Peptides against a protein of PDB entry 3QIS. Designs and how they scored, part 65

Target 1, 334 residues: chain A of PDB entry 3QIS
Amino acid sequence: PSLELSRREFVFENVKFRQLQKEKFQISNNGQVPCHFSFIPKLNDSQYCKPWLRAEPFEGYLEPNETVDISLDVYVSKDSVTILNSGEDKIEDILVLHLDRGKDYFLTISGNYLPSCFGTSLEALCRMKRPIREVPVTKLIDLEEDSFLEKEKSLLQMVPLDEGASERPLQVPKEIWLLVDHLFKYACHQEDLFQTPGMQEELQQIIDCLDTSIPETIPGSNHSVAEALLIFLEALPEPVICYELYQRCLDSAYDPRICRQVISQLPRCHRNVFRYLMAFLRELLKFSEYNSVNANMIATLFTSLLLRPPPNLMARQTPSDRQRAIQFLLGFLL

## One batch from the design tools (peptide; aimed at target 1 Q171 V172 W177 D181)

Design b2_p24_4_s2 (made by RFdiffusion4, then SolubleMPNN; from b2_p24_4, 12 letters changed)
Fold by OpenDDE base, seed 3:
Formats: C-alpha cells, structure tokens, sequence
Structure b2_p24_4_s2 (fold): chain B 334 residues (1-334), chain A 24 residues (1-24)
C-alpha cells in the first residue's frame, strides 16, 4: 500500500492557552489495494503525539483512489500549559502516519508558544510586577526555579524570606487580585454566580488581558470573570493548598483549630491566596439572598480546585476523602 | 506609566493586607 500526502510540514504560530488552532491535510490511497492508516507512537513514546496535539481522524480505511481530510488540532489545556510556560516542552512534534504492511510517513509539527499567567506558579507570579508577556522567557525560567526553592524553604519553616536584594514579592499574584477585586466590586449581587458558565470568547479575552496588561477593568461578564478565576485555580501547577498538606487537611477537617494551623504552614503566597479567596467567598455568602450562592455549593466547587489530591493519590480518592475536603473548606467559609 | 503601576500595587497591597487581617 502507498499514500500521497498533500502536506507534511505544519507550523502553528502564536499558540496560546485554551486557544484551538487547526491545520488540515489530505491523504490519498494511490495504491491498488485498500489500506488502513493510523498514527502510531514513536519508539519509547506512549502516545502518537504530545498532549497538546491531536489528529482527527487518527486512524481509518482508504479504498483505492479514496481521499480523506485529516485535521491536526493544537490545544493547550491545563495539562500542557505549565510545561510550555517553562519551556520544558515546545510546539514541536513528529507524527508517524503508519500503513498496515506499508511505509511510515513522517509529519513535522513546529511553532511557537506564548506564555500565560495561567499555569504559572503562585510563587513566580508573586514576583512578577509586569504582565507575563512583558517578561523575558529567560527570566521566567529563573523565576520558576527561584520560586521552587522559596516554596521548599517556606515549607521547612526555615529562615524568614531573606529580604535580600530581590524585589519584595507581592502578597498575592496581581492576576488573582484583579479577578477577585472585580468580582468583589461587581459580582456580589450577581444571580447564579459560579453556577452560570462564562462565554468562551470572553474567557479568551480575559486570559489575553491578564497575560498582556494590568487592566483597570477586566472585560466580559461577571460569569466569565468568575469562570476565569476557576480556570486559573485549576491550571495552577501546584494547587493553592500544596500537595504536601493534602492529607493533613483531610485529617483536620473537623477540627477548626488544626485546620488553621495547617493553612499557616503553607508557603506565604499560597497562604495569602487561600486567605484572600476565603475572605472573598465569605463576603459573597453575605449576599446569598441576591446571588443564590450557599456555603455548600461554594465549598463543593472550590474543593476540587484548592485541595487537589497529589497525582499519586488521585486514583484512590474516596467519597469520604471528598467529604472531608469539603468540610475543611466549610470551616473557613462559615 | 510607571507611576500608575506603583499606585496600582500600593492600592493592591493595602486592600489585600486589610482582607488578610479581617480573616485572621
């Protein structure tokens, strides 16, 4: 069997978080026999492509002289954003289009990624007094490395943040402040806040706005701003409650004194973000008559975002663990 | 403007510091 491919090189320029890009090509069976095609993993790869790439269809049959269109879809989710922000991964891949009993055809994927404040650590963002797109990529790498070291020092209760020659970090990321301050000002009376989804176009505008500017006003509806906050929290490489404290949060869920002690052990930026979010959510709950928001709904929603099980425990989360996690958050909302 | 950014961060720090104290 043999195929003809209309194109073998694909370039995805200016790839952004949550922005779908598509490139298409055709494959034609120029042989005299039916052929089955599939995208296959390279040697030592588990998948035929990187997590931010997809082929559609990824397999199929072609009769003699049949042609099919294949879409190459590039989409940076929460699962790929962090490694692309750090430059650990890049918009580069090689796809292997295999024919049963035939040849392999190689497709080259290339492009560039534009960094996002989404998927960037809280520690790194607390050190950014500029929009992330104004920060040189080399400095982003340094900020992530330094942020990791500061997290570890803070967790070990080692020496107070050396007020050394580095600029004093922000108490919380400016992006979190912008989102929460907007919601605080404009969304406390918003009916069905955090229950009504935002608009995808508005979400993209909010992300782009936070990545490129320090706005006076966030664009979009209150629902879109609220969902952007949820997306931000979900995309964090380390959840607001660090993985190291997950089990202690569950174990303390019914003791408010121990819960407060556990939170006090968070890295400064994580602790500040947690307390700031809880202060906002407590304020939002005062307006429950207007916004239809209750503590159980909020705790249930934010638990999966703020108090994630460590990756090694995700598959073992019990309904009891989830209820303890919800109870832990409820102790800060009531 | 750099001055506008400084005012922004000052306002942010004041507001966040207040909210953090109200939570403690």
Amino acid sequence: as target 1 above (334 residues)
Amino acid sequence: DEEKREEFFKKMEEFVSKKLKEFE
Scores: peptide ipSAE 0.525, ipTM 0.945, DockQ to the pose 0.766
OpenDDE base, seeds 1, 2, 4, 5: peptide ipSAE 0.524, 0.523, 0.517, 0.521; ipTM 0.944, 0.944, 0.943, 0.944

Design b2_p24_4_s3 (made by RFdiffusion4, then SolubleMPNN; from b2_p24_4, 9 letters changed)
Fold by OpenDDE base, seed 4:
Structure b2_p24_4_s3 (fold): chain B 334 residues (1-334), chain A 24 residues (1-24)
Amino acid sequence: as target 1 above (334 residues)
Amino acid sequence: DEKRREEILEKMEKFVQERLEEFE
């Protein structure tokens, strides 16, 4: 069997978080026999492509003289955003289009990724007084490394942050402040806040706005701003409550004194973000008659975002663990 | 532009601090 490919080189320029890009090509069976095609892993890979890439269809049959359109879809989810932000991964891949009993055809994928504040650590973002798109990629790497070191120092209760000549970190990421301050001002009376989905176009505008600017106002509806906050929290490489404290949060869930002590042990940026979010959510709950938001709903929603099980325990989360996690947050909302 | 960003960040620092103090 043999195929003709309309294109073999694909360039995905300016790839962004949650923005789908598509490139299409045609494959034609120019042979005299039916063929099965599939994208196959390279010799050392478990998957035929990187997590941010897919082919659709990824396999199929072609009769003689048949043609099929294949879409190469690039989509950076929460699962790929962190490694792309750090430059650990890049918009580069090679796809192997295999023909059963035939040849391999190589497709070259290239492009560039534009960093996002989504999927960046709280520690790194607290050190970013500029929009992430204005920060040189080299400096992003340095900020991530420095942020890790400062987190570790904070956890170890080592030397007070030397008020040395380094620019003082923000108390919370400016992106969180921008989102939450908007919600404080405009969304406390918003009916069905956090229950009504935002618009995808508005979400993209909000993300782009936060990545490229420090706006006076966030664009979009209150629902879109609220959902953007949820997406932000979900995309964090480490949740607001650090993985190291997860079990202690569960164990303390019914003791408000111990809960407060556990939170006090968070790294400064994480602790500040947690407290700032709880302050917002408490304020939001004062308007429950207007916004139809209650503490149980909010605790349930935010628990999955703020108090995630460590990756090694994710598959082992019990309903009891989830209930304890919810109870832990309830102690800060009531 | 830069001055406006500084003013926003100063405002942020103040408002975040106030909210954190209200929570403690």
Scores: peptide ipSAE 0.471, ipTM 0.935, DockQ to the pose 0.742
OpenDDE base, seeds 1, 2, 3, 5: peptide ipSAE 0.452, 0.464, 0.455, 0.462; ipTM 0.932, 0.935, 0.932, 0.934

Design b2_p24_4_s4 (made by RFdiffusion4, then SolubleMPNN; from b2_p24_4, 14 letters changed)
Fold by OpenDDE base, seed 3:
Structure b2_p24_4_s4 (fold): chain B 334 residues (1-334), chain A 24 residues (1-24)
Amino acid sequence: as target 1 above (334 residues)
Amino acid sequence: MEEELEKKLQEMEEFVQRKLEEFE
């Protein structure tokens, strides 16, 4: 069996968070026998491609002289954004198109990624006084490394941050401030806030705006700005409540005094973001007659975002754990 | 431009600080 491929090299320029790109090619059975094709993992890989890449179809049958179009789809989700922001991963891959009882065909994927404030740590963003697209990639790496070290020092209750040589970090990321300040000003009376989805085009505009500028006003509807906040919180590499405190939050869920003590042990930026979000959500709840928002809805929505179980515990989360997590947040909203 | 950015960041920090103090 043999295949002819119309193209073997693919370039995805200016890949962005949540922006789908597609490249297409054709495969033709130029042999005399039916063939089965599939994309297969390389040696030591679990998947045929990186998490941000997909082939459609990824397998199929071709009769002699049959041709099929294959789409290569590049999409950076919350699951890939952090590793692309850090430069740990890149828009580079090699796909192996296997022909059953035939040869392998190699496809080269290349391109460039444009960093996003989405999927960047709260610690790194607190050190970024400029939009992330203005920050050199080398400096982003350094900021992430420094941020990790400061998080660890804060959690260990080690010596106060030597306020000495580095510029004072922001109390919260400017991106969080921009989103929440907009919602405070314009969305407290918005009917069905956090219940109505945003528009995908407006979400992309908001992301691009936050990545490239410090606007006076965020573009889009209040629903799109609200959803952008949810997407931001979901995309965090470390949730607002650090994984190390997850179990303690559950254990304290019915003791408001212990809950406050647990939050006080968060890294400064995480603690500030948590308190700032709770202040906003408490304000939003004062307008429940206008916005139809209630504490149970908000607690249920934000629990999965702010109090995410550690990856090793996700498969073990019980309904009781979820209820305790909701109760933990309710203690800050009521 | 840098002075305007610095001023905007300061106004942000002051706003956030007030909201944090109101929450405690």
Scores: peptide ipSAE 0.403, ipTM 0.904, DockQ to the pose 0.728
OpenDDE base, seeds 1, 2, 4, 5: peptide ipSAE 0.399, 0.399, 0.396, 0.398; ipTM 0.902, 0.903, 0.901, 0.902

Design b2_p24_5 (made by RFdiffusion4)
Pose (drawn by RFdiffusion4):
Structure b2_p24_5 (pose): chain A 293 residues (1-134, 168-310, 319-334), chain P 24 residues (1-24)
Amino acid sequence: PSLELSRREFVFENVKFRQLQKEKFQISNNGQVPCHFSFIPKLNDSQYCKPWLRAEPFEGYLEPNETVDISLDVYVSKDSVTILNSGEDKIEDILVLHLDRGKDYFLTISGNYLPSCFGTSLEALCRMKRPIRERPLQVPKEIWLLVDHLFKYACHQEDLFQTPGMQEELQQIIDCLDTSIPETIPGSNHSVAEALLIFLEALPEPVICYELYQRCLDSAYDPRICRQVISQLPRCHRNVFRYLMAFLRELLKFSEYNSVNANMIATLFTSLLLRPPPSDRQRAIQFLLGFLL
Amino acid sequence: EEEHREEVLEKLEEEVQEKLEEFD
C-alpha cells in the first residue's frame, strides 16, 4: 500500500467570498497491491478539513497502479465569511490523506483571504466610511448603494426578486462594494437585487437581532407591540429594518410592472430579516406583513 | 476623491432620513 503524489503543498491566493478556487493534484498507487485512500480528521476533530475546503473525491480505490486526480476546492460561503473577515480563521490547514492499513500523507494548505463587506456586521459597516479593501452612518453605505441602484433603475423591472442574477456579476458587485464607492453598481437589476438578498443573508447578525426574534413571533399579531419590539433593536439595525420596509413598500406601488407582491415579499424577506439562532413561519410572515401593509 | 466621498455620504444620510420619515 503506497501512493505517489504529484504535489503535497497547495496555495490558495487571494481567496474571496463566494469565489471558487481549485487546486488539483494526481495520486498514483505505486505499490504492488491495491490500496484504499481517504481523507481523515486530525486527532479529535469531526471533519478532515475546515468548512471552506473540500476534497473531490475524498476517498477511493486504486489498483496498482492506476492514477486519480484529486481536487482541493476552496469556497468561502456565508458559513465562513465572517470568521475569515475577522481573522479568527486563516486560509491554512493540513489534510491527512490516509491509506487503509498504511502511511499517512500530509498535505499543507496555505494562502490568504480578502475581507468582504459581505458577512460583516451592520455595526462595523456603519462605522467604516471607506470601502473595506479600498458619527456613524445611518445605514451601511453598501446596502444604501444596492438599494439606491434598484430604486433608480429597477422599480419597473419585470420579475424583480424572482429572477436569479448572474454569478459573474454577483462577484463583480461584491468586489465593487469591497473596493469602491462607485457611481454605478455594475450588472443587471436581477444581479443587484440578488446581491442585496445575499448581503442580508450573509450578515453575522440579522437585521432583526437573534434575541428579539422570539419576541417578534409572540408579538406578531399586535402592530403596536411589533413596532415596539423593533424599537429595542440597536440604532443601525432599527434603521436598516425601517429603510428596507420603506423600500419594499415603494416597490409594491409598481407591482403591475415588477410583479412584487406582498405574498412574495413576505416569504422572501422574512427568513432573511428574521432568522433564528413550522407555524412560527406563519407568525413571522405575519410580523413582516404588519409592516408592509 | 475625498470631496466626492463626502458628497456621496451626505446624499446617503439625506435619502435614508427620508425613508425613515416615510416609514414612521

Design b2_p24_5_s1 (made by RFdiffusion4, then SolubleMPNN; from b2_p24_5, 11 letters changed)
Fold by OpenDDE base, seed 4:
Structure b2_p24_5_s1 (fold): chain B 334 residues (1-334), chain A 24 residues (1-24)
Amino acid sequence: as target 1 above (334 residues)
Amino acid sequence: MEKKRQEFLEELEKRVQERLELFE
């Protein structure tokens, strides 16, 4: 069997978090026999492509003289955003289009990724006093390394060095502040806040806005701003409550004194973000008659975002663990 | 631009601190 490919080189320029890009090509069976095609892993890979890439269809049959359109879809989810932000991964891949009993055809994928504040650590973001797109990529790497070191120092209760006022980390990421301050100002009376989905176009505008600017006002509806906050929290490489404290949160869930002690042990940025979010959510709950938001709903929603099980325990989370996690957050909302 | 960003950061720090103090 043999195929003709309309294109073999694909460039995905300016790839962004949650922005789908598509490149299409055609494959034609120019042979005299039916063929099965599939994208196959390279020798050392478990998957035929990187997590941010897919082919659609990834396999199929072609009769003689048949043609099929294949879409190469690039989509950076929460699962790929962190490694792309750090430059650990890049928009580069090679796809192997295999023909059963035939040849391999190589497709070259290239492009560039534009960093996002989404999927960046709280520690790194607290050091970013300008939009992430204004930060040189080299400096992003340095900020991540420094952020790791400062997290470790904070966990060890090491006295913060009197870093010069210019280098002092923000108490919370400016992106979180922008989102939450918007919600404080405009969304406390918003009916069905956190229950109504945002618009995808508005979400993209919010993300782009936070990545590229320090706006006076977040664009989009209150629902889109609220969902952007949820997406932000979900995309964090480490949840607001650090993985190291997960079990202690569950164990303390019914003791408000111990719960407060556990939170006090968070790294400064995580602790501040947690307290700042709880202060917002408590304020939001005062308007429950207007916004139809209640503590149980909020606790249930935010628990999955703020108090994630460590990756090694994710598959072992029990309904009891989830209930304890919800109860832990309820103790800060009531 | 820079001055406005500095004013923004100062306002951020202030307003965050005020909210954190209300939570404690």
Scores: peptide ipSAE 0.441, ipTM 0.924, DockQ to the pose 0.779
OpenDDE base, seeds 1, 2, 3, 5: peptide ipSAE 0.407, 0.426, 0.416, 0.437; ipTM 0.915, 0.922, 0.918, 0.922

Design b2_p24_5_s2 (made by RFdiffusion4, then SolubleMPNN; from b2_p24_5, 11 letters changed)
Fold by OpenDDE base, seed 4:
Structure b2_p24_5_s2 (fold): chain B 334 residues (1-334), chain A 24 residues (1-24)
Amino acid sequence: as target 1 above (334 residues)
Amino acid sequence: MEEKLEEKLKELERQVQKRLEEFE
């Protein structure tokens, strides 16, 4: 069997979080026999491609003189955004198109990723006084390393950050403030807030806006801004309630005093974000007659975002654990 | 441009602080 490929080199310029890019090529069976093609893992890889890449179709049959279009889709989800933001991973891959009983054909994938505030740690974002796209990549790496060290120090020592440092972190990420302040100003009376999905185009505009600027106003509908907040919280590498406190939150769920003590043990940025979000959500609930938002809905929605089980416990979360997690959050909303 | 950014950040800090105090 033999294939002819219309292209073997693909460049994905300016790859962004949640923005699908597609490059297409054709494969043709220029042989005399039917062939099966598949993308196969390289020698040391478990998958035929990196998590942000896919081929469609990834396998198929070609009759003699048949041609098929293959789409190479680049999509950075919440699962890949953090490692791309840090530069741990890059928009580079090699695909192996295998022909059964034939040859391997190599495809080169290259490009560049544009960092996002989505998928960046709260600690790093609290140090970013400029939009992330204005921060040199080298400085992003340094900010992430420093952020990790401060988180650990905050957890271990409860030492107040020295208030006098010229580089005092923000109390909360500017991106969180922008989203929540917008919702506070414009969305308290928005009917079906957090129940109606945003528009995908508006979500992309909001993400791009937060990555590139400090706007006076966030573009898009209140629904899109609300969904952008959910996406932001979901994309956090460490949830607002740190994984280390997850079990303690569940154990304290029915004691409001202990719940407050658990939250007080969060790193400063996480604690501030939590309190700031709760202040917003409590305000939103005052307008429940207008916005149709209730505490149970909000607690159920935000619990999955704010109080995620540690990765090692995700598969073990019981309905009881979920109910305790909801109850924990309800104690701050009521 | 930097002065305007600093002013925005100060306003951010003020507003956040106010909301945090309203929650405590």
Scores: peptide ipSAE 0.360, ipTM 0.887, DockQ to the pose 0.785
OpenDDE base, seeds 1, 2, 3, 5: peptide ipSAE 0.357, 0.357, 0.314, 0.358; ipTM 0.887, 0.886, 0.870, 0.889

Design b2_p24_5_s3 (made by RFdiffusion4, then SolubleMPNN; from b2_p24_5 with E1S H4K E10K E15K K19R D24E)
Fold by OpenDDE base, seed 1:
Structure b2_p24_5_s3 (fold): chain B 334 residues (1-334), chain A 24 residues (1-24)
Amino acid sequence: as target 1 above (334 residues)
Amino acid sequence: SEEKREEVLKKLEEKVQERLEEFE
């Protein structure tokens, strides 16, 4: 069997978080026998491609002289955004198109990624006084490494961040302030806030706005700004409540005094973000007659974002653990 | 532009501090 490919080199320029890009090519059976094709893993790889790449179809049959279109889809989700922001991974891959009882055909994938404040740590963002697109990539790497070390020191030693020779970090990320201050000003009376989805085009504009500027106003509807906050919290590499405190939050869920003590043990930036979000959500709940938002809905929604189970416990989370996590957050909303 | 950004960041710190004090 043999195939003819219309293209073997693909370039994905200016790849962004949550922005789908597609490149298409054709494969044709120029042989005299039916053939089966599939994308196969390289030696030592578990998957035929990186997590941000997909082929559609990834396998199939071709009759003699049959032609099929294959789509190469590049999409950076929450699962790939952090490693691309740090430069640990890049928009580069090699695909192996295998023909059963035939040859291998190699496809080259290349391109560039544009860093986002989405998927960046709270610690690193507190050190970024400029939009992330104005920060050199080398400095982004240093900021993430330094942020990890300072988080560990804060958790282990309870030492205040040494107010030494380094620029004083922000109390909360400017991106969180911009989103939440907008919602405080404009969305407290918004009917079905956090229940109605935003527009995908507006979400992309909000992400691009936060990555490239410090705006006076965020573009888009209140629903899009609210969903952008949820996406931001979901994309954090470390949740607002650090994984190390997850079990203590569940154990304290019915004791409000212990709950407050657990939150006081968070790294300064995580603690400030948590308190700032709770202040907003309490304000939003005062307008429940206008916005149809209630404490149980908010606690259920934000618990999954703020209080994630550690990866090793995700498969073991019981309905009781979920209820304790919700009860923990309710103690800060009521 | 830098002075305007510093003013925005200062107003950010002030407003965040007010909201944090309201929570405690």
Scores: peptide ipSAE 0.322, ipTM 0.892, DockQ to the pose 0.793
OpenDDE base, seeds 2, 3, 4, 5: peptide ipSAE 0.317, 0.154, 0.309, 0.316; ipTM 0.893, 0.756, 0.889, 0.891

Design b2_p24_5_s4 (made by RFdiffusion4, then SolubleMPNN; from b2_p24_5, 9 letters changed)
Fold by OpenDDE base, seed 4:
Order: C-alpha cells, then structure tokens, then sequence
Structure b2_p24_5_s4 (fold): chain B 334 residues (1-334), chain A 24 residues (1-24)
C-alpha cells in the first residue's frame, strides 16, 4: 500500500487557551490495494499525539484512488494550559501516520503558544502587575518557581523574610479581581447568574482581554463574565483551597470555627482569593430574589472548583465527601 | 496606558483590602 499526502508540515501560530485551531491535509491511496491508515504512538509514547493535539479521523480505510481529509486540531484545554504556560511543553509534535503493511509517514507539528493567566498559579499571578502576555516567558518561569517557594514558606509558617526590594504581591490576582469586581458591580441583579452559559465568542474575548490588558471594564455579558470566572477557577493548577487542606475541610465541614481556622492556614494569596470570593458570593446571595441564585446552588457549583480532591483521591471521592465539601462552603455563604 | 493601569491596580488594592477586612 502507498499514500500520497498533500502536506506533511503544519505550523500553528499563536495558539491560545481554549481557542481551537485546525489545519487540514488530504491523504490519497495512490496504490492498487485497499489500505488501513492510523496514527500510531512513537517509540516510548503512549499516545499518537500530545494532549493538545488531535487528528480527525485518526484511523480509516481507503480504497484505491480514494482520498480523505484529515483535520489536525490544536486545542489547549485546562489539562494542557499549565504545562504550556510554564514552557514545560511546547507546540511541537511529530505524528506517525502508519499504513498497515506499508510505510510510516511523518508529520511535523510546530508553532508557538501564547501564555494565559488561565492555568497560571495564584501565587504567580499575584506577582504579575502586568498582563501575562507582556511578561517574558523566562520571567514566567521564575515567577512560578518563586511562587512555589513562597507557598511552601507560608504553609510552613516560616516568618516572612523581610520583603526586600521585591514589589509587594497583589492581595489577589488582578484577573480574579477584574472578573469579580465586574460581577459585584453589574451582575448581582442578573437573573440566572452562573446558571446561564456565556457566549463562546465573549469568553474568548474575556480571556484575551485578561491576558493582554488591565481594562477598566471586561467585555461581554454578565453570564460570560461569570462563566469566565468559573473557567478561571477550574483551570487553576492548584485550587483556591490547596490540596493539602482538602481533608481538613471535609473533617471540619460542620464546625464553622474549625472551618475558619482551616482557611486561615491557606497561603496568603489563596486565603485572600477564598475570602474575596466568599464576600462576592454572600453579596450575590443578598439579591437572591432578583437573580434566582441560592446558597445550595452556589455551594454546589463552587465546591467542585474551590475544594477539589487531590489528584490521588479524585477517583475515591464519595457522595459523603462531596456533601461535606458542600457543607464546608455553605458555612461561608450563610 | 501605564498610568491608567496603575490606577486600576491601586483600586484593586483598596477595594480588596476593604472586602477582606470583614474577615480579619
């Protein structure tokens, strides 16, 4: 069997979080026999491509003289955004198009990723007084490393070293503040807030706005701004309630005093974000007659975002654990 | 642009501090 490929080199310029890019090529069976094609893993890989890449179709049959269009789809989800932001991964891959009883055809994938505040740590973002797109990638790496060290110091209750001439971190990420300040001002009376989905185009505009600017006003509907906040919280590499405190939150869920004590043990940025979000959600709940938002709905929604089980416990989360997690947040909303 | 950004960040610091005082 033999294939002809219309293209073998693909460049994905300016790849962004949640922005789908597509490149297409054609494969043609120029042989005299039917062939099965498939994308196969390289030596030492478990998958035929990186998590942010997909081929569609990834396999198929071609009769003699048949052609098929293959789409190479690049999509950076929450699962890939953090490693791309850090430069640990890059928009580079090699695909192996295997032909059964035939040859391997290599496709080169290249491009560049544009960093996002989505999928960046709270600690790093608190140190970013500029839009992330204005921060050199080298400095992003340094900020993540420094942020990790400051988190660890905070958890260990180490005396803050005298903040030398380093710029004082923001109390909360500007991106969270921009989103939440907008919601405070404009969305407390918004019917079905956090229940109605945003528009995908508006979500992309909000993401691009937060990545590239520090606006006075966020573009888009209140629903899109609200959903952007949810996406932001979901994309955090470390949830607002650090994984180390997850079990203690569950254990304290029915004791408001212990709950407050657990939150007081969060790293400063995480604690501030948590408290700031609770202040917003409490304000939102005062307008429940207007916005149809209730504490149980909010607690249920935000629990999955703020109080995530550690990755090693994710598969073990019981309905009881989920209920305790909801109860923990309810103690801050009521 | 930079001065406008600085004003936004100053507003952030002030407004967040005010909101956080309820928890101190």
Amino acid sequence: as target 1 above (334 residues)
Amino acid sequence: MEEEREKVLERLEREVEERLREFE
Scores: peptide ipSAE 0.590, ipTM 0.951, DockQ to the pose 0.680
OpenDDE base, seeds 1, 2, 3, 5: peptide ipSAE 0.566, 0.578, 0.573, 0.575; ipTM 0.947, 0.949, 0.948, 0.949

Design b2_p24_6 (made by RFdiffusion4)
Pose (drawn by RFdiffusion4):
Structure b2_p24_6 (pose): chain A 293 residues (1-134, 168-310, 319-334), chain P 24 residues (1-24)
Amino acid sequence: PSLELSRREFVFENVKFRQLQKEKFQISNNGQVPCHFSFIPKLNDSQYCKPWLRAEPFEGYLEPNETVDISLDVYVSKDSVTILNSGEDKIEDILVLHLDRGKDYFLTISGNYLPSCFGTSLEALCRMKRPIRERPLQVPKEIWLLVDHLFKYACHQEDLFQTPGMQEELQQIIDCLDTSIPETIPGSNHSVAEALLIFLEALPEPVICYELYQRCLDSAYDPRICRQVISQLPRCHRNVFRYLMAFLRELLKFSEYNSVNANMIATLFTSLLLRPPPSDRQRAIQFLLGFLL
Amino acid sequence: SEHLEEFYEKLDEEVTEKLEEFDE
């Protein structure tokens, strides 16, 4: 049971939020007998690697002496973007490739991460006047830029918030917001709209803070009480919520053109603005509908 | 510098307007 590896060290340079990278290498069974390989957790872990990293394939069978290409894939999603933004985690790791009844092969993962305004808290973004990788703001300039673009160009946009944008443009929008305060956000209206949804979803703390979440559901049927729960939010969260509710009510005026109705808004934005740490789903859409109408 | 000042004035005014519209 022996393996030959084309390489054991891999570098993921300039890793970005939601931008896929692949570092490929070849495994060859140079032994005399067939072997089984698999990636294993390091002593006392649950997984063989961190969430932003994946092996494809992560296990297999090799006759003497067939070869197999292994793809080491890095993808920073909403699960890891905040800890990598913060530096609480780094683009580094060790993969232990394990031969069943044999040697262990140690693969070193290194590289660097570029922080994004996506996955950054509303509070910190309101305290940063300049792009992240170039008195606080009422709302983060990045959210204002996305909403400003949609307000200017997308009020009459067919199927707004119902058609997915382009992956390439989403990344261009994110990099644009990370590095600049542009005159125009690049990309189609559908891409800008989706980038807004991704921005809200990627927030480490939702627009409606986690501890106020349950109170919102309980209060879902009293508009006076719902508005008071909103008053308990920190200033930047309260402002973003009010700003978005005003923006969505503005879009509802053009529903005959942009097909944006209360039904779609409620089911789309409720889960983004109001996330927990069933029929609560119903009180939640009721909570949000109370502001839209 | 003047460009940034004009940008942040615009941002502040439009956000205030939307907050007033929400309160209506």

Design b2_p24_6_s1 (made by RFdiffusion4, then SolubleMPNN; from b2_p24_6, 12 letters changed)
Fold by OpenDDE base, seed 4:
Structure b2_p24_6_s1 (fold): chain B 334 residues (1-334), chain A 24 residues (1-24)
Amino acid sequence: as target 1 above (334 residues)
Amino acid sequence: MEKEEEFLKKMEERVQKALEEFEE
């Protein structure tokens, strides 16, 4: 069996978070026998492609002289955004198109990724006074490394880091402030806030806006801005409540005094973001008659975002643990 | 520069106010 490929080199320029890109090519059976094709893992890989890449179809049969279109889809989800932002991963891959009882055909994937404030740590964002797209990639790496080290120091020392020589970090990321300040101004009376999905086009505009500018007004509907906040919180490499405090939050869930003490032990940026979000959500709850938002809905929604189980415990979360996590947040909303 | 400083100042003031109102 043999295949002819219309193209073997693919370039994905300006790949962005949640923006699907597609490149297509044709494969043709120029042989005399039916053939089965499949994308196969390389020798050291578990998957035929990186997590941000997909082939569709990834396998199939071709009769003699049959042609099929294959789509190469590049999509950066929350699961790939952090490693692409840091430059740990890149828009580069090699696909192996295997022909059963035939040859391997190599496809080269290349391109560039544009960093996003989505999937960037709170600590790094607190050091970014400019939009992330204005920050040199080299400085992004340094900011992530420094942010990790400062987080660790803040957890260990309980001492306010000496405000001395480095530019004072923001109290909260400007991106969170922009989203929340918009919602506070325009969405408190929005019916079905956080219950109605945003528009995908508007979400992309909001992401691009936050990545490239400091807007006076965020584009899109209140629903899209609200969903963008949820996406932002979901995409955080570490949740607003650090993984190290997860169990203590569950253990304290029915004691509001202990809950406040646990939150006080968060790194400054995480603590400020948590308090700022709770302040906003409390304000939003004052308008429950207009926005149809209630404390149980908000606590349930935000618990999964703010108080995530550590990756090693995700598969073990009990219904009791979830209820304790919800109760923990309810103590800050009521 | 001036617009950025004004933005950051406004942000800091509003965040600080929201944090204070949460602690009361």
Scores: peptide ipSAE 0.459, ipTM 0.913, DockQ to the pose 0.783
OpenDDE base, seeds 1, 2, 3, 5: peptide ipSAE 0.446, 0.442, 0.456, 0.443; ipTM 0.910, 0.910, 0.914, 0.910

